# Peptides against a protein of PDB entry 2QAS: the designs that were tried, part 9

Target 1, 120 residues: chain A of PDB entry 2QAS
Amino acid sequence: PPEDLMQYEAMAQDALRGVVKAALKKAAAPGGLPEPHHLYITFKTKAAGVSGPQDLLSKYPDEMTIVLQHQYWDLAPGETFFSVTLKFGGQPKRLSVPYAALTRFYDPSVQFALQFSAPE

## One batch from the design tools (peptide; made by RFdiffusion4, then SolubleMPNN)

Design b1_p9_6_s2 (from b1_p9_6, 5 letters changed)
Fold by OpenDDE base, seed 2:
Structure b1_p9_6_s2 (fold): chain B 120 residues (1-120), chain A 9 residues (1-9)
Amino acid sequence: as target 1 above (120 residues)
Amino acid sequence: LRHLGAPAP
């Protein structure tokens, strides 16, 4: 097939990453997500820009799935990454995840799913 | 390890 110099697939992926960003902004708004909406977010833990406690990230060497439902704090969806505080083992941990690191987004309440190709 | 869809904290 012809070479796609426009990189349309990448454009489409970025557009869909925008959906995640928008959803997180809704989640970060006062009152949080409207019930019963909640988000499963999967990302590559070794992707560039991913930040968090070393012990936690070491426990999940490839991918990690976080759930934003009832127990999340200080969700800050930026333009290129989002950060959020979640409890692991009872301890609050701050994670910073670039949207480019995402591999899956899922809202079980309405069965809305997105999959992304993240750099290795 | 892959944790697709796995419950988080």
Scores: peptide ipSAE 0.064, ipTM 0.768, DockQ to the pose 0.052
Fold by OpenDDE base, seed 5:
Structure b1_p9_6_s2 (fold): chain B 120 residues (1-120), chain A 9 residues (1-9)
Amino acid sequence: as target 1 above (120 residues)
Amino acid sequence: LRHLGAPAP
């Protein structure tokens, strides 16, 4: 097959990352996500721009999945990354995740799933 | 309530 010099698949992936960004902006709005929607977000923990407590990230050397449903605070979906506070072991932890680091997005309530290629 | 998981599409 001919080579795709336009890299259409990559462009499509970036467009779909925009869906995640939009969904997170909805989640960050007053009132949060409309029930029963909730979000499973998987990302590469060693990807460029990912930041959080070292002890936490050390437990997940490849990927980790966070759940945004009932217990999340200060969700801040920026244009290139989002940040959120979650409790791990009862302690609040701040995570910052570039959209480029995402590998999966899933809303079980409607079985909506996206999968992405992230830097390895 | 729960913060970590591994859902399947």
Scores: peptide ipSAE 0.054, ipTM 0.728, DockQ to the pose 0.071; fails the geometry check
Fold by OpenDDE base, seed 4:
Structure b1_p9_6_s2 (fold): chain B 120 residues (1-120), chain A 9 residues (1-9)
Amino acid sequence: as target 1 above (120 residues)
Amino acid sequence: LRHLGAPAP
């Protein structure tokens, strides 16, 4: 088959990362997500730019999935990364995750799923 | 009520 020198698949994947960004912006807006929508976000914990408590990230050496439903605070969806405060073991922790680190996005309420290839 | 904010499996 012909060689794709345009790398269309990579471009399409990057475009789909924009869906996650847009969804997070909706989640961060006043009133939050419209129920019953909630977000499962999976990312590579060792990807460049991922930041959080070392002890927490150490528990998840490969991938980590966070849930944004009722218990999240100060969600800040930037253009290249988002940050959010979540409780782990009852303690608030701040995470910062580049969109490039994402491997999965899922909204169970409507069974909408996206999968991505992230840098190792 | 389920309060999801912690990591999911």
Scores: peptide ipSAE 0.056, ipTM 0.715, DockQ to the pose 0.106
Fold by OpenDDE base, seed 1:
Structure b1_p9_6_s2 (fold): chain B 120 residues (1-120), chain A 9 residues (1-9)
Amino acid sequence: as target 1 above (120 residues)
Amino acid sequence: LRHLGAPAP
């Protein structure tokens, strides 16, 4: 195929990352997500900008999937990354994930799925 | 390369 100097695929990917950002902003609004919506978010744990407890990230050296349904706190969806508090082993832990690190987004309630190319 | 087998938390 011909060389795409416009890099349309990358632009499309960025646009779709915007869907995730928008969804998270809805999730962060008062009352949270409208039931039965909930979000499965998969990301590369070693991607630039990903931060969280070392023990947790070390447990998932490649990818990690988090669920935002009922047990999440202080969801803060910024313009380039989001942060959220989740409980692991009963302990609240803060994760910060840049949208660029995402590899998968899924809402099982309506079977809406997105996949992304993320840095290795 | 290790992936999470089930959603966290």
Scores: peptide ipSAE 0.062, ipTM 0.759, DockQ to the pose 0.045

Design b1_p9_6_s3 (from b1_p9_6, 4 letters changed)
Fold by OpenDDE base, seed 2:
Structure b1_p9_6_s3 (fold): chain B 120 residues (1-120), chain A 9 residues (1-9)
Amino acid sequence: as target 1 above (120 residues)
Amino acid sequence: MRHLGAPAP
């Protein structure tokens, strides 16, 4: 097949990553997500730009899924990455995840799912 | 109330 010099598939992926960004912005707004909406976000832990406690990330060498529902703090959805504080083992941990590192987004309340190809 | 849970398997 002809070479796609426009990289349309990548454009489409980026557009869909925009959905995640927008959803997180709604989640970060006062009042949080409207119930019963909640978000499952899966990302490659070794992707460039992913930041968090070494012990935590080491525990999940490939992918990690976080849930934004009842206990999350200081959700900050930036333009290229989002950061959020979650408790692991009772301890608050700060995670920073580039949207490019995402592999899955899911809202069980309405069964809305997105999948992404993240660079290795 | 909003929260982010522990990682899912």
Scores: peptide ipSAE 0.058, ipTM 0.705, DockQ to the pose 0.179; fails the geometry check
Fold by OpenDDE base, seed 4:
Structure b1_p9_6_s3 (fold): chain B 120 residues (1-120), chain A 9 residues (1-9)
Amino acid sequence: as target 1 above (120 residues)
Amino acid sequence: MRHLGAPAP
């Protein structure tokens, strides 16, 4: 088959990462996500740019899934990464995750799912 | 309530 020198599939994947960014921006807006929408976000914990407590990240050497539903604070969806405060074991932790590190996005309320290839 | 939950499996 012809060689795709344009790398269209990669372009499409990057475009779909934009869906996650847009969803997070909605979540960060006043009023938050409209019920019952909530977000499961999975990312490679060792990907470049991922930042958080090492003791926490050490528990998840490959991937980690966070849930944005009722207990999240200071969600800041930037253009290349988002940051958010979540409680783990009752303690607030700040995470910073580049969109490029994402491997899965899921909203159970409407069964909307996206999967991505992320750097190892 | 508006919050972000703990990690999911």
Scores: peptide ipSAE 0.052, ipTM 0.693, DockQ to the pose 0.240; fails the geometry check
Fold by OpenDDE base, seed 5:
Structure b1_p9_6_s3 (fold): chain B 120 residues (1-120), chain A 9 residues (1-9)
Amino acid sequence: as target 1 above (120 residues)
Amino acid sequence: MRHLGAPAP
């Protein structure tokens, strides 16, 4: 097959990352996500720009999945990354995740799923 | 309630 020098698939992936950004902005709005929507977000923990407590990230050397449903605070969806506070072991932890680090997005309520290629 | 997991699409 002919070589795609335009890298259309990568462009499409970036567009779909925009869906995640938009969804998170909805989640961050007053009132939060409309029930029963909730979000499973998977990302590469060692990807460039990912930040959080070392002890937490050490437990997940490859990927980790966070759930945004009832127990999340200060969700801040920026243009290139989002940050959110979640409790782990009862302690609030701040995570910052670039959209480029995402590998999976899923809303079980409507079975909406996206897969992404992230830096290895 | 919040938890960690990776459900299948």
Scores: peptide ipSAE 0.049, ipTM 0.702, DockQ to the pose 0.068
Fold by OpenDDE base, seed 1:
Structure b1_p9_6_s3 (fold): chain B 120 residues (1-120), chain A 9 residues (1-9)
Amino acid sequence: as target 1 above (120 residues)
Amino acid sequence: MRHLGAPAP
């Protein structure tokens, strides 16, 4: 196929990442997500900007999926990344994930899914 | 604000 000098696919990917950002902003609003909506977010754990407990991230050397439903705290969806506190092994842990690190977004309640190309 | 659960399997 001809070379796309406009890089439309990348533009489309960025636009779709905006959907995730918007969804997270709704989730961060008072009252949280409207039931039964909940989010499965998958990201590359070694992508630039990803941060969290080393012990946790070491368990997931490639990708990790987190669930935002009933047990998340201090969700802060910024413009380039979001951070959230989740419990792992009963302990609250903070994760910060750039939207650029995402590989999958899914809301089972309405079967809405998105996939993204993320840095290796 | 509600809470977030464990990682997905």
Scores: peptide ipSAE 0.052, ipTM 0.696, DockQ to the pose 0.269; fails the geometry check

Design b1_p9_6_s4 (from b1_p9_6, 4 letters changed)
Fold by OpenDDE base, seed 5:
Parts: sequence; C-alpha cells; structure tokens
Structure b1_p9_6_s4 (fold): chain B 120 residues (1-120), chain A 9 residues (1-9)
Amino acid sequence: as target 1 above (120 residues)
Amino acid sequence: MRHLGRPAP
C-alpha cells in the first residue's frame, strides 16, 4: 500500500489522548467523577517523563494500571502529563505520567476503552 | 466487561 506521509494514525492517536486528558480534568474537578464512572489507566513505566517511587516502578518493569475511583488524591491533569497520589502498600505515592506514555484507558461503567501506541 | 489488571496493594 502507498506510504502515509501524513501520519494520520499518529494524529488520530494524539486526538484520542486528548480524550484522556479531558476525562482526567473532569475527575480532578470538585466532587470527582460522576458515579459510577471510574478510570483504569495503563502506561509504560519506563517511558520518558514517567516518575514515581523506584520501589513501586521496579515491580512493574513494562507497564502498570492505576485505578481512579475512590482512593486518589491531588489529581493534577496538566497539558502534557498528569500527576496523582495513590496508596500502595498502605503508603501514599506520587506518580507523574505523560499522556504519551499511556497504552490503555478504560471506564468500565460504560465500557469505554481506548488503546494507544506508546514508545518502547 | 473487559478485565483489567491493577497494582498490588
């Protein structure tokens, strides 16, 4: 097939990353997500810009999924990345994840799913 | 419904 020099697929993926950003902004608003919506976010733990506790990230060398439902704090969805505090092993951990590192987004309440290609 | 994994507590 002819070569796509426009890189339409990449543009489409970037547009869909915007959906995740928008959803997180809603989740960060006062009152949080409207029940029963909640988010499963999967990302590459070694992607550029991902930051968090080494002990936590070392347990997930490829990717990990976080859940934003009732136990999340200080969700801050920026323009290029979001940060959030979650408890792991009973301890609060701060994660910073670029949208470019995402591989999956899912809201089981309405079975809405997105899958992304992230840098290896 | 799709089952998704999550971090161990």
Scores: peptide ipSAE 0.071, ipTM 0.730, DockQ to the pose 0.049
Fold by OpenDDE base, seed 4:
Structure b1_p9_6_s4 (fold): chain B 120 residues (1-120), chain A 9 residues (1-9)
Amino acid sequence: as target 1 above (120 residues)
Amino acid sequence: MRHLGRPAP
């Protein structure tokens, strides 16, 4: 195939990352997501900008999946990253994840799935 | 090696 100097695939991927951002903003709004929608978000734990408790991230050296349905607090979806408080082993912990670190997004309620290429 | 993590219930 001919050389794509426009880098359309990269632009498309960035646009799709925008879907995740928009979904999280809906989740952060009063009342949360409309049932039965809920989100599974997978990201590279060692990607630039990812932050969280060392003990937790050490358990998941490659990728980690978090679920946003009933047990999450203070979801803050920014323009380049989002942060959220989740419980692990019964303890609340804060995570901050750049959208660029995402590898998968899934909403089981409607079987909507996205996959992304993230820096290794 | 791939290591995938998930939150505890």
Scores: peptide ipSAE 0.078, ipTM 0.743, DockQ to the pose 0.043
Fold by OpenDDE base, seed 3:
Parts: structure tokens; sequence; C-alpha cells
Structure b1_p9_6_s4 (fold): chain B 120 residues (1-120), chain A 9 residues (1-9)
């Protein structure tokens, strides 16, 4: 096939990462997500810029999925990463995840799914 | 796709 010097596929992937960012910004707005929308976000736990409790990230050495529905706090969707407080085993933990680390986004309420190729 | 890990509820 012809050589794509524009790297359109990568551009499209990054544009779709923007959908996740926008969705998180809606989730962070007053009142949160409109019911029944909720988000499953999967990311590479060892990707550059991922930050969180070592014990938690060690438990999930490849990928981890977090759920934003009813139990999340201080969601802060920045331009390059988002941070959020979630409870794991009843204990609040702060996670910071670059959008570049994402591998999957899913909203079961409307069966909307995105998949991404993230760096190893 | 590969099975993805997630925290227990």
Amino acid sequence: as target 1 above (120 residues)
Amino acid sequence: MRHLGRPAP
C-alpha cells in the first residue's frame, strides 16, 4: 500500500482521545454525568506519566480499568492528563492518567466504545 | 481482545 507520510491514523487516534477528554470534562461538571451515563476507562499502568499508589499499580502491571459512575471524587480533567480519587478496598486513592496511556473507553449506557493503541 | 483487569467493587 502507499506510504502515508501524513500519519492520518495517528491523527485520528489523537482526535478520538479528545472524545475521552471531553467526556471527562462533562463528568467533572456540577452534577456529574447525566444518568445513566458512566465511564469505563482502561489504561496502561506502566505508561509514562501514570501516577498512583505503588501497591495498586503493582497489582495491575499491564492494564487497569477504572469506573466513573457514583463513587469518584475531585475529577480534574486537564489537557494532557486527568486525575481522580477513587476508592479501592474502601480506601481513597488518587490516580493521574495521561490521555496517551488510554487503551479503551466505554460507556455501557449507550454502548459507546473506543480503543486506542498506547505505548508499551 | 485481551482480558483487562479492574479493581474489585
Scores: peptide ipSAE 0.081, ipTM 0.749, DockQ to the pose 0.042
Fold by OpenDDE base, seed 1:
Structure b1_p9_6_s4 (fold): chain B 120 residues (1-120), chain A 9 residues (1-9)
Amino acid sequence: as target 1 above (120 residues)
Amino acid sequence: MRHLGRPAP
C-alpha cells in the first residue's frame, strides 16, 4: 500500500488513549467510578516514563496489569501519564505510567476493551 | 517473549 505520511493509525491510537485518560479522570473524582465499573490497565513495564518499585517491576519484564476497583489511592491522571497507589503483597506502592505505555484497557462491567501498540 | 502478569492484591 502507499506510504501513509499522515500517520493516521497513530492519530487514531492517540485518540483512543484519550479514552483511557478520560476514564481515569472519572475514576479519580470524589466517590470514584460509578459501580460496577472498574478498570484493568495493562502496560509495558520497560516503556519510557514508567516508574515504580524495581522489585515489583522486575517481576513483570514485559507488561503487567493493574486493577482499579476498590483498592487504589491517590489516583492522579495527568495529561501524559497517571500515577496511583496500589497494594502489592499488602504494601502500598506508587506507580507512574505514561498513557503511551498502555497496551490494553478493559472495563469488565460493560465489556469495553481497547488495545494499543506500545513501543517495544 | 511476552511476560504478562497480574499482581496479587
Scores: peptide ipSAE 0.079, ipTM 0.746, DockQ to the pose 0.042

Design b1_p9_7_s1 (from b1_p9_7, 3 letters changed)
Fold by OpenDDE base, seed 2:
Structure b1_p9_7_s1 (fold): chain B 120 residues (1-120), chain A 9 residues (1-9)
Amino acid sequence: as target 1 above (120 residues)
Amino acid sequence: APVLVPEPP
């Protein structure tokens, strides 16, 4: 097939990453997500710009999925990354995840799913 | 991928 020098697929992927950003901005608004909406977000733990608790990132060296439903704090969806505080093992853990690191987004309440290619 | 759910209240 002809070579796509426009990289349309990548542009489409970026557009869909914008959906995740927009959804997170809705989640960060006062009152949070409208029930029963909640988010499963999967990302590459070693992707550039990912930061979080060393123990968790080391334990899951490839990917991990976080759930934003009832227990999350200070969700901050920026333009290139989002950050959020979750509690694991009794401790608050701050995660910062670039949208470019995402591999999956899912809202079970309406079975809305997105998948993304991310660098290995 | 492993699913990490934050601690329940």
Scores: peptide ipSAE 0.094, ipTM 0.752, DockQ to the pose 0.704
Fold by OpenDDE base, seed 5:
Structure b1_p9_7_s1 (fold): chain B 120 residues (1-120), chain A 9 residues (1-9)
Amino acid sequence: as target 1 above (120 residues)
Amino acid sequence: APVLVPEPP
């Protein structure tokens, strides 16, 4: 098959990353996500720009999935990354994840799923 | 991928 010098697939992936950003912005808006929508976000924990508690990231050296449903605070979806606070064992954990580090986005309520290539 | 479930409501 002909060689794609335009890298259309990569362009499409970037466009779809925009869907995640938009969804997170909706989640961050007053009132949050309309029920029963909730988000499962998977990302490479060692990807450039990922920031969080050392103990947590060490426990999940490759990928981890966070759930944004009932217990999340200060969700801040920026243009290149988003940050959010989640509690585990009563301890708040602040995570900052570049959209480029994402490998999966899923909303179980409507079975909407996206998969992405991220830095290895 | 492992799922990190936050505290329940």
Scores: peptide ipSAE 0.087, ipTM 0.749, DockQ to the pose 0.715
Fold by OpenDDE base, seed 3:
Formats: sequence, structure tokens, C-alpha cells
Structure b1_p9_7_s1 (fold): chain B 120 residues (1-120), chain A 9 residues (1-9)
Amino acid sequence: as target 1 above (120 residues)
Amino acid sequence: APVLVPEPP
């Protein structure tokens, strides 16, 4: 097949990452996500820019999934990464994840799923 | 991939 010098697939993937960003911005807006929408976000824990509890990230050296439904605070969806506070083991943990680190996005309420190829 | 669910309300 002919060589794609435009890298259309990569552009499409980046556009789809924009969907996650937009969804998180909706989640961060007053009132949060409209029920019953909630988000499962999977990302590479060792990807550049990922920041969080070292013990937690070390425990899951490849990738992990977080759930944004009822217990999350200070969701801050930036332009290149988002940060959020979640409680694990009774302790609040701040997590920062670049959109480029994402590998999966899922909203079970409407069975909307996206998959991404994140750098290893 | 492991799913880490935050504490329930």
C-alpha cells in the first residue's frame, strides 16, 4: 500500500485524545458529570510526565486504571495533562497524567470506549 | 491492566 506521509492515523489518535480532555473538562465543571456518566481512565504509569505516589506507581509499573465517579477532588484538566486527587487506602493522593500517556478511556454508562497507543 | 478504584463514598 502507498506510504502515508501525512500520518493521518496519528492525527486521528491525537484528535481522539482530545475527546478525553473534553470529557474531563465536563467532569470538572460545576455539578460534575451528568449521572450516570463516569470515567475509567487507563494510562502508562511510567510515561513521561506522569506524577503521583511513588509507591502506587511502582506497584503498577506498566499501566493502571483510575475511576472518576464519586470520590475524586480538585480535578484539573489542563491542555496537556490533567491532575486529580483520589483516595487510596484512606489517603488522598494527587495524580497527574499527560493525555499522551493514556491507553484507554471508557464510560460504562453508554459503553463508549477509546484506545490509544501510548509510548512505552 | 489493573483497575484501581478509589474509595467509595
Scores: peptide ipSAE 0.121, ipTM 0.776, DockQ to the pose 0.720
Fold by OpenDDE base, seed 4:
Structure b1_p9_7_s1 (fold): chain B 120 residues (1-120), chain A 9 residues (1-9)
Amino acid sequence: as target 1 above (120 residues)
Amino acid sequence: APVLVPEPP
């Protein structure tokens, strides 16, 4: 069979990562997400560009999921990564995650889910 | 995967 030199599957995956970016931009806009929409975002904690509290990332060496509903601050969805502040263990934690590190996106309110292959 | 649930302020 002919070889796919265009890497269409990878392009499609990147396009779908754009859905996450767009959703986060909506979440960051004035007024936030329309209720009851909220986001579960799963990512590889050791992927290149992931930044956050060392103790937290060390505790979860493979993947972790964050929930963006009401208790988050300073959500900043950039073009290649997003950052957000969450409180865990009574302390604010700033987390920066490249879209390339994502492995799952889920909005329970409408059962919309995406899965991605991410670098180790 | 572990879930990090934000705490209320």
Scores: peptide ipSAE 0.114, ipTM 0.771, DockQ to the pose 0.634

Design b1_p9_7_s2 (from b1_p9_7 with N4L E5L)
Fold by OpenDDE base, seed 3:
Parts: sequence; C-alpha cells; structure tokens
Structure b1_p9_7_s2 (fold): chain B 120 residues (1-120), chain A 9 residues (1-9)
Amino acid sequence: as target 1 above (120 residues)
Amino acid sequence: PPVLLPEPP
C-alpha cells in the first residue's frame, strides 16, 4: 500500500491522547467526575518524564494501571503531563505521567476504552 | 487504596 507521508494514524493517536487529558481535567474540576464514571489509566513506567515512587516503579518495570475513583488527591492535569497523589502501602505518593506515556485508558462505567502506542 | 493492575488485559 502507498506510504502515508502525512502520518494520519499518529495524528489520530495524539488527538485521542487529548481525550484522556480532557477526561482528567473533568476529574480535577470541582465535584470530580460525574458518578459512576471512574478511570483506569495505564502507562509505561519507564517512559521519559514519568516520575513517582522508586519502589513502585521498580515493582512494575514495564507498565502499570492506576485507578482514579475515590482514593486520589491533587489531580493536576497539565498540557503535557498529569500528576496525582495516590496512596501506596498507606502512604501518599506523587505520580507524574506524560500523556505520551499512556498505553490504555478505560472508563468501566460506559465501557469506553482507548489504546495507545507508547515509546518503549 | 487504589487498585494497581500491571498490564491489564
């Protein structure tokens, strides 16, 4: 097949990453997500820009999924990455994840799912 | 605490 010099698929992927960003911004707004919406976010733990608890990231060397439903604080969805505080082992830890590191997004409440190709 | 799922299906 002919080569796509426009890289439409990549552009579409980036646009879809915007859906995650927008969803997180809704989650960060006053009142949070409208129930029963909640988010499963999967990302490459070794991707550039990912930062968080060393022990946690070491435990999941490839990718991990976080759930944003009831137990999260200070969700800050920026333009290139989002950060959020989650409790691990009873301790609050800050996690920062670039949208480019995402591999999956899922909202079980409406069975909305997205998959992304992230850098290895 | 939040649920952590490595490589969910």
Scores: peptide ipSAE 0.062, ipTM 0.730, DockQ to the pose 0.126
Fold by OpenDDE base, seed 5:
Formats: structure tokens, C-alpha cells, sequence
Structure b1_p9_7_s2 (fold): chain B 120 residues (1-120), chain A 9 residues (1-9)
């Protein structure tokens, strides 16, 4: 097959990352996500820009999935990363994740799924 | 497989 010098697949992936950003912005808006929508977000814990509790990130050195449904606070979707407060072991911790670190996005309510390649 | 947090119901 001929070489793709335009990197169309990468551009498409970037566009799809935009879907995640948009979805998170909806989740962060007043009223939150419309029921029964909720989000499963998987990311590489060692990816550049990922910030969170050291004990947690050390415990899960490859990937972890967070669920945004009932137990999350102060979701702040920025342009390059989002941050959110979640409870781990009963303690609230702030997690910051660049969209580039994502490997999976899923909304079980409508079976909408996206997969991405992220830095290893 | 990735770990789910919070723990799924």
C-alpha cells in the first residue's frame, strides 16, 4: 500500500480525542450528564503530564480506569487535560490527565466506545 | 486489564 504522508489516522485520532473533551465538558456543565450516561475513562498512569496521588499511580503503573458517574467532584475539562476529584480508599484525591494519555473512552449506557494509542 | 476506580458495582 502507498505511504500516507498526510498522517490521516493521527489526525482522525486527534479529532476523536476532541469527542472525549466535549463529552467531559458536558459532564462538567451544570446538571452533569443526562441520565443514564456515565463515563469510563482509561489512561496510561505513567504518561507525560499525568498527575495524581503517588500511592495510587505507583499501585497501578500501567493503566487505570476511572468512572465518572456518582462519585466525582470538581470536574474541570481543560483544552489539553482534564482534572477531577475522586475518592480512593475513602480519601478525596485530585487527578489530572492529559487527553493524550487516554487509551479508552466508554459510555456503557449507549455502548459508545473509543480507543486511542497513548505514549508508553 | 485496567483497574476500575471507583470499584464497579
Amino acid sequence: as target 1 above (120 residues)
Amino acid sequence: PPVLLPEPP
Scores: peptide ipSAE 0.069, ipTM 0.737, DockQ to the pose 0.407
Fold by OpenDDE base, seed 2:
Structure b1_p9_7_s2 (fold): chain B 120 residues (1-120), chain A 9 residues (1-9)
Amino acid sequence: as target 1 above (120 residues)
Amino acid sequence: PPVLLPEPP
């Protein structure tokens, strides 16, 4: 097949990552997500820029899914990454995830799903 | 499958 010098697929992926960013910005707004919306976010734990509890990231070396529904704090969706506080093992921990690290986004309330290819 | 955190209520 012809060589795609425009890298359209990558551009499309980036655009879709923008949907996640926009959704998180809505989630971070006062009042949070409108019920019953909630977000399942899956990401590669070893991707560049991912930071969080070392024990947790070591325990799950491939990928993990976080749920933003009832128990999350200080959601901060930046331009290239978002950060959020979640409790792991009863202890609040700060997690920072670049949008580029995402592999899946899902809002079960409306069955909206996105999948992404992230570097291994 | 990916581990889901935090655990569902």
Scores: peptide ipSAE 0.076, ipTM 0.744, DockQ to the pose 0.474
Fold by OpenDDE base, seed 4:
Structure b1_p9_7_s2 (fold): chain B 120 residues (1-120), chain A 9 residues (1-9)
Amino acid sequence: as target 1 above (120 residues)
Amino acid sequence: PPVLLPEPP
């Protein structure tokens, strides 16, 4: 088969990461997501740029999934990463995740799912 | 497997 010098698969993956960014921007808008939409976001905890509770990240050295539905605050979707406040063990913590660190995105309300390659 | 946080209501 011919060699793909355009790297179309990588471009497609980047475009799909854009879907996650756009969805988070909708979630951050006044009024939040329209019910019953909510988001499950899975990411590599050791990926470059990931920051959060050190004890938590140490406990889960590979991946973890956060759910944005009823208990999240100050969602800030930037151009390269998003940050959000979540309660872990009852304590509010700030988590910052680059879009490049994502491995899965899922909205159960409409069964919409995306999977991504992420840095090891 | 990935851990879900926070626990769903």
Scores: peptide ipSAE 0.076, ipTM 0.751, DockQ to the pose 0.524

Design b1_p9_7_s3 (from b1_p9_7 with P1S N4L)
Fold by OpenDDE base, seed 4:
Structure b1_p9_7_s3 (fold): chain B 120 residues (1-120), chain A 9 residues (1-9)
Amino acid sequence: as target 1 above (120 residues)
Amino acid sequence: SPVLEPEPP
């Protein structure tokens, strides 16, 4: 087969990462996500730009999944990363995740799923 | 991958 010099697959992956960003922006809008939509976001904990509780990230050295449904605060979806506050061990923790670190996005309400390749 | 959910209030 002919060589793809346009790198269409990479462009498609970047476009799909945009879907996650857009979804998070909807979640951050007044009123949040329309019921029953909610999000499962999986990411590489050691990817560049990821920041959060040291103990938590150390406990899960490869990947972890967070759920954005009823208990999350100050969701801030930026252009290159998003940040959100969640409670772990009874304490509020701030997590910051670049979209490039994502490996999976899922909305169980409509069974919409996306998978991505992320930095090792 | 482990699923981590925030604690209920």
Scores: peptide ipSAE 0.075, ipTM 0.733, DockQ to the pose 0.616
Fold by OpenDDE base, seed 2:
Structure b1_p9_7_s3 (fold): chain B 120 residues (1-120), chain A 9 residues (1-9)
Amino acid sequence: as target 1 above (120 residues)
Amino acid sequence: SPVLEPEPP
């Protein structure tokens, strides 16, 4: 097959990552997500830029899914990554995830799903 | 319900 020097696949992936960013910005707005919308976000835990509690990341060495529905705090969707506070083991923990680390995005309320390829 | 992903080359 002909060589794609434009890297269209990568551009498409980035565009779709933009959907996640936009969705998170809506979630971070006053009032949060409009019910019944909620988000399942899956990401590679060892991807560059991912930061969080050591015990948690060690427990999930490949990837993990977080749910933004009823219990999350201080969601901050930046331009390259988002951060959010979630409780793990009863303790609030700050998690920062680059959009590039995402592998899956899902909103069960409307069955909207996105899949991404992330570096191993 | 939409399930979107880039088409593999």
Scores: peptide ipSAE 0.034, ipTM 0.600, DockQ to the pose 0.028
Fold by OpenDDE base, seed 3:
Structure b1_p9_7_s3 (fold): chain B 120 residues (1-120), chain A 9 residues (1-9)
Amino acid sequence: as target 1 above (120 residues)
Amino acid sequence: SPVLEPEPP
């Protein structure tokens, strides 16, 4: 088949990453997400720009999923990455994840799912 | 709430 020099698939993927960003911005707004919406976000833990507790990231060397439903604080969705405070092992930890590191996004409430290709 | 999910196909 002919080569796609426009890289449309990649452009579409990046556009879809924008959906995650937008969803997180809604979650960060006053009142949070409208019930029963909640988010499962999967990302590559070793991707560039990912930062968080060393013990946690070491425990999940490939990828992990975080759930944003009831136990999260200070969600800050920036333009290139988002950060959020979650409890791991009973302790609050700050996690920062670039949107480029995402591999999956899921909202069980409406069964909305997105999958992304992220750098290994 | 960490959850290990399989990589997307």
Scores: peptide ipSAE 0.075, ipTM 0.728, DockQ to the pose 0.175
Fold by OpenDDE base, seed 1:
Structure b1_p9_7_s3 (fold): chain B 120 residues (1-120), chain A 9 residues (1-9)
Amino acid sequence: as target 1 above (120 residues)
Amino acid sequence: SPVLEPEPP
């Protein structure tokens, strides 16, 4: 195939990352997500901008999935990354994830799924 | 809660 100088694939990927951002903004709004919607978000743990507990990120050196359903706090979806507080081993931990680090998004309630190419 | 998922294709 000919060379794509427009980089349409990357544009499409960014547009779809916008879906995740929008979904998280809905989740962060008063009242949270409408039941039964909940989110599985998978990301590369070593991607630039990922921040979280060292022990947790070391335990999952490639990628991990977080679940936003009942046990999450202070969800803050920014324009380039989101942050959220989750409990790991019973302790609240802050996690920050750039949208560019995402590899998968899934809402089991309606079986809506997205996959992304993320930095290595 | 964290869940380890398979790497996407």
Scores: peptide ipSAE 0.074, ipTM 0.726, DockQ to the pose 0.176

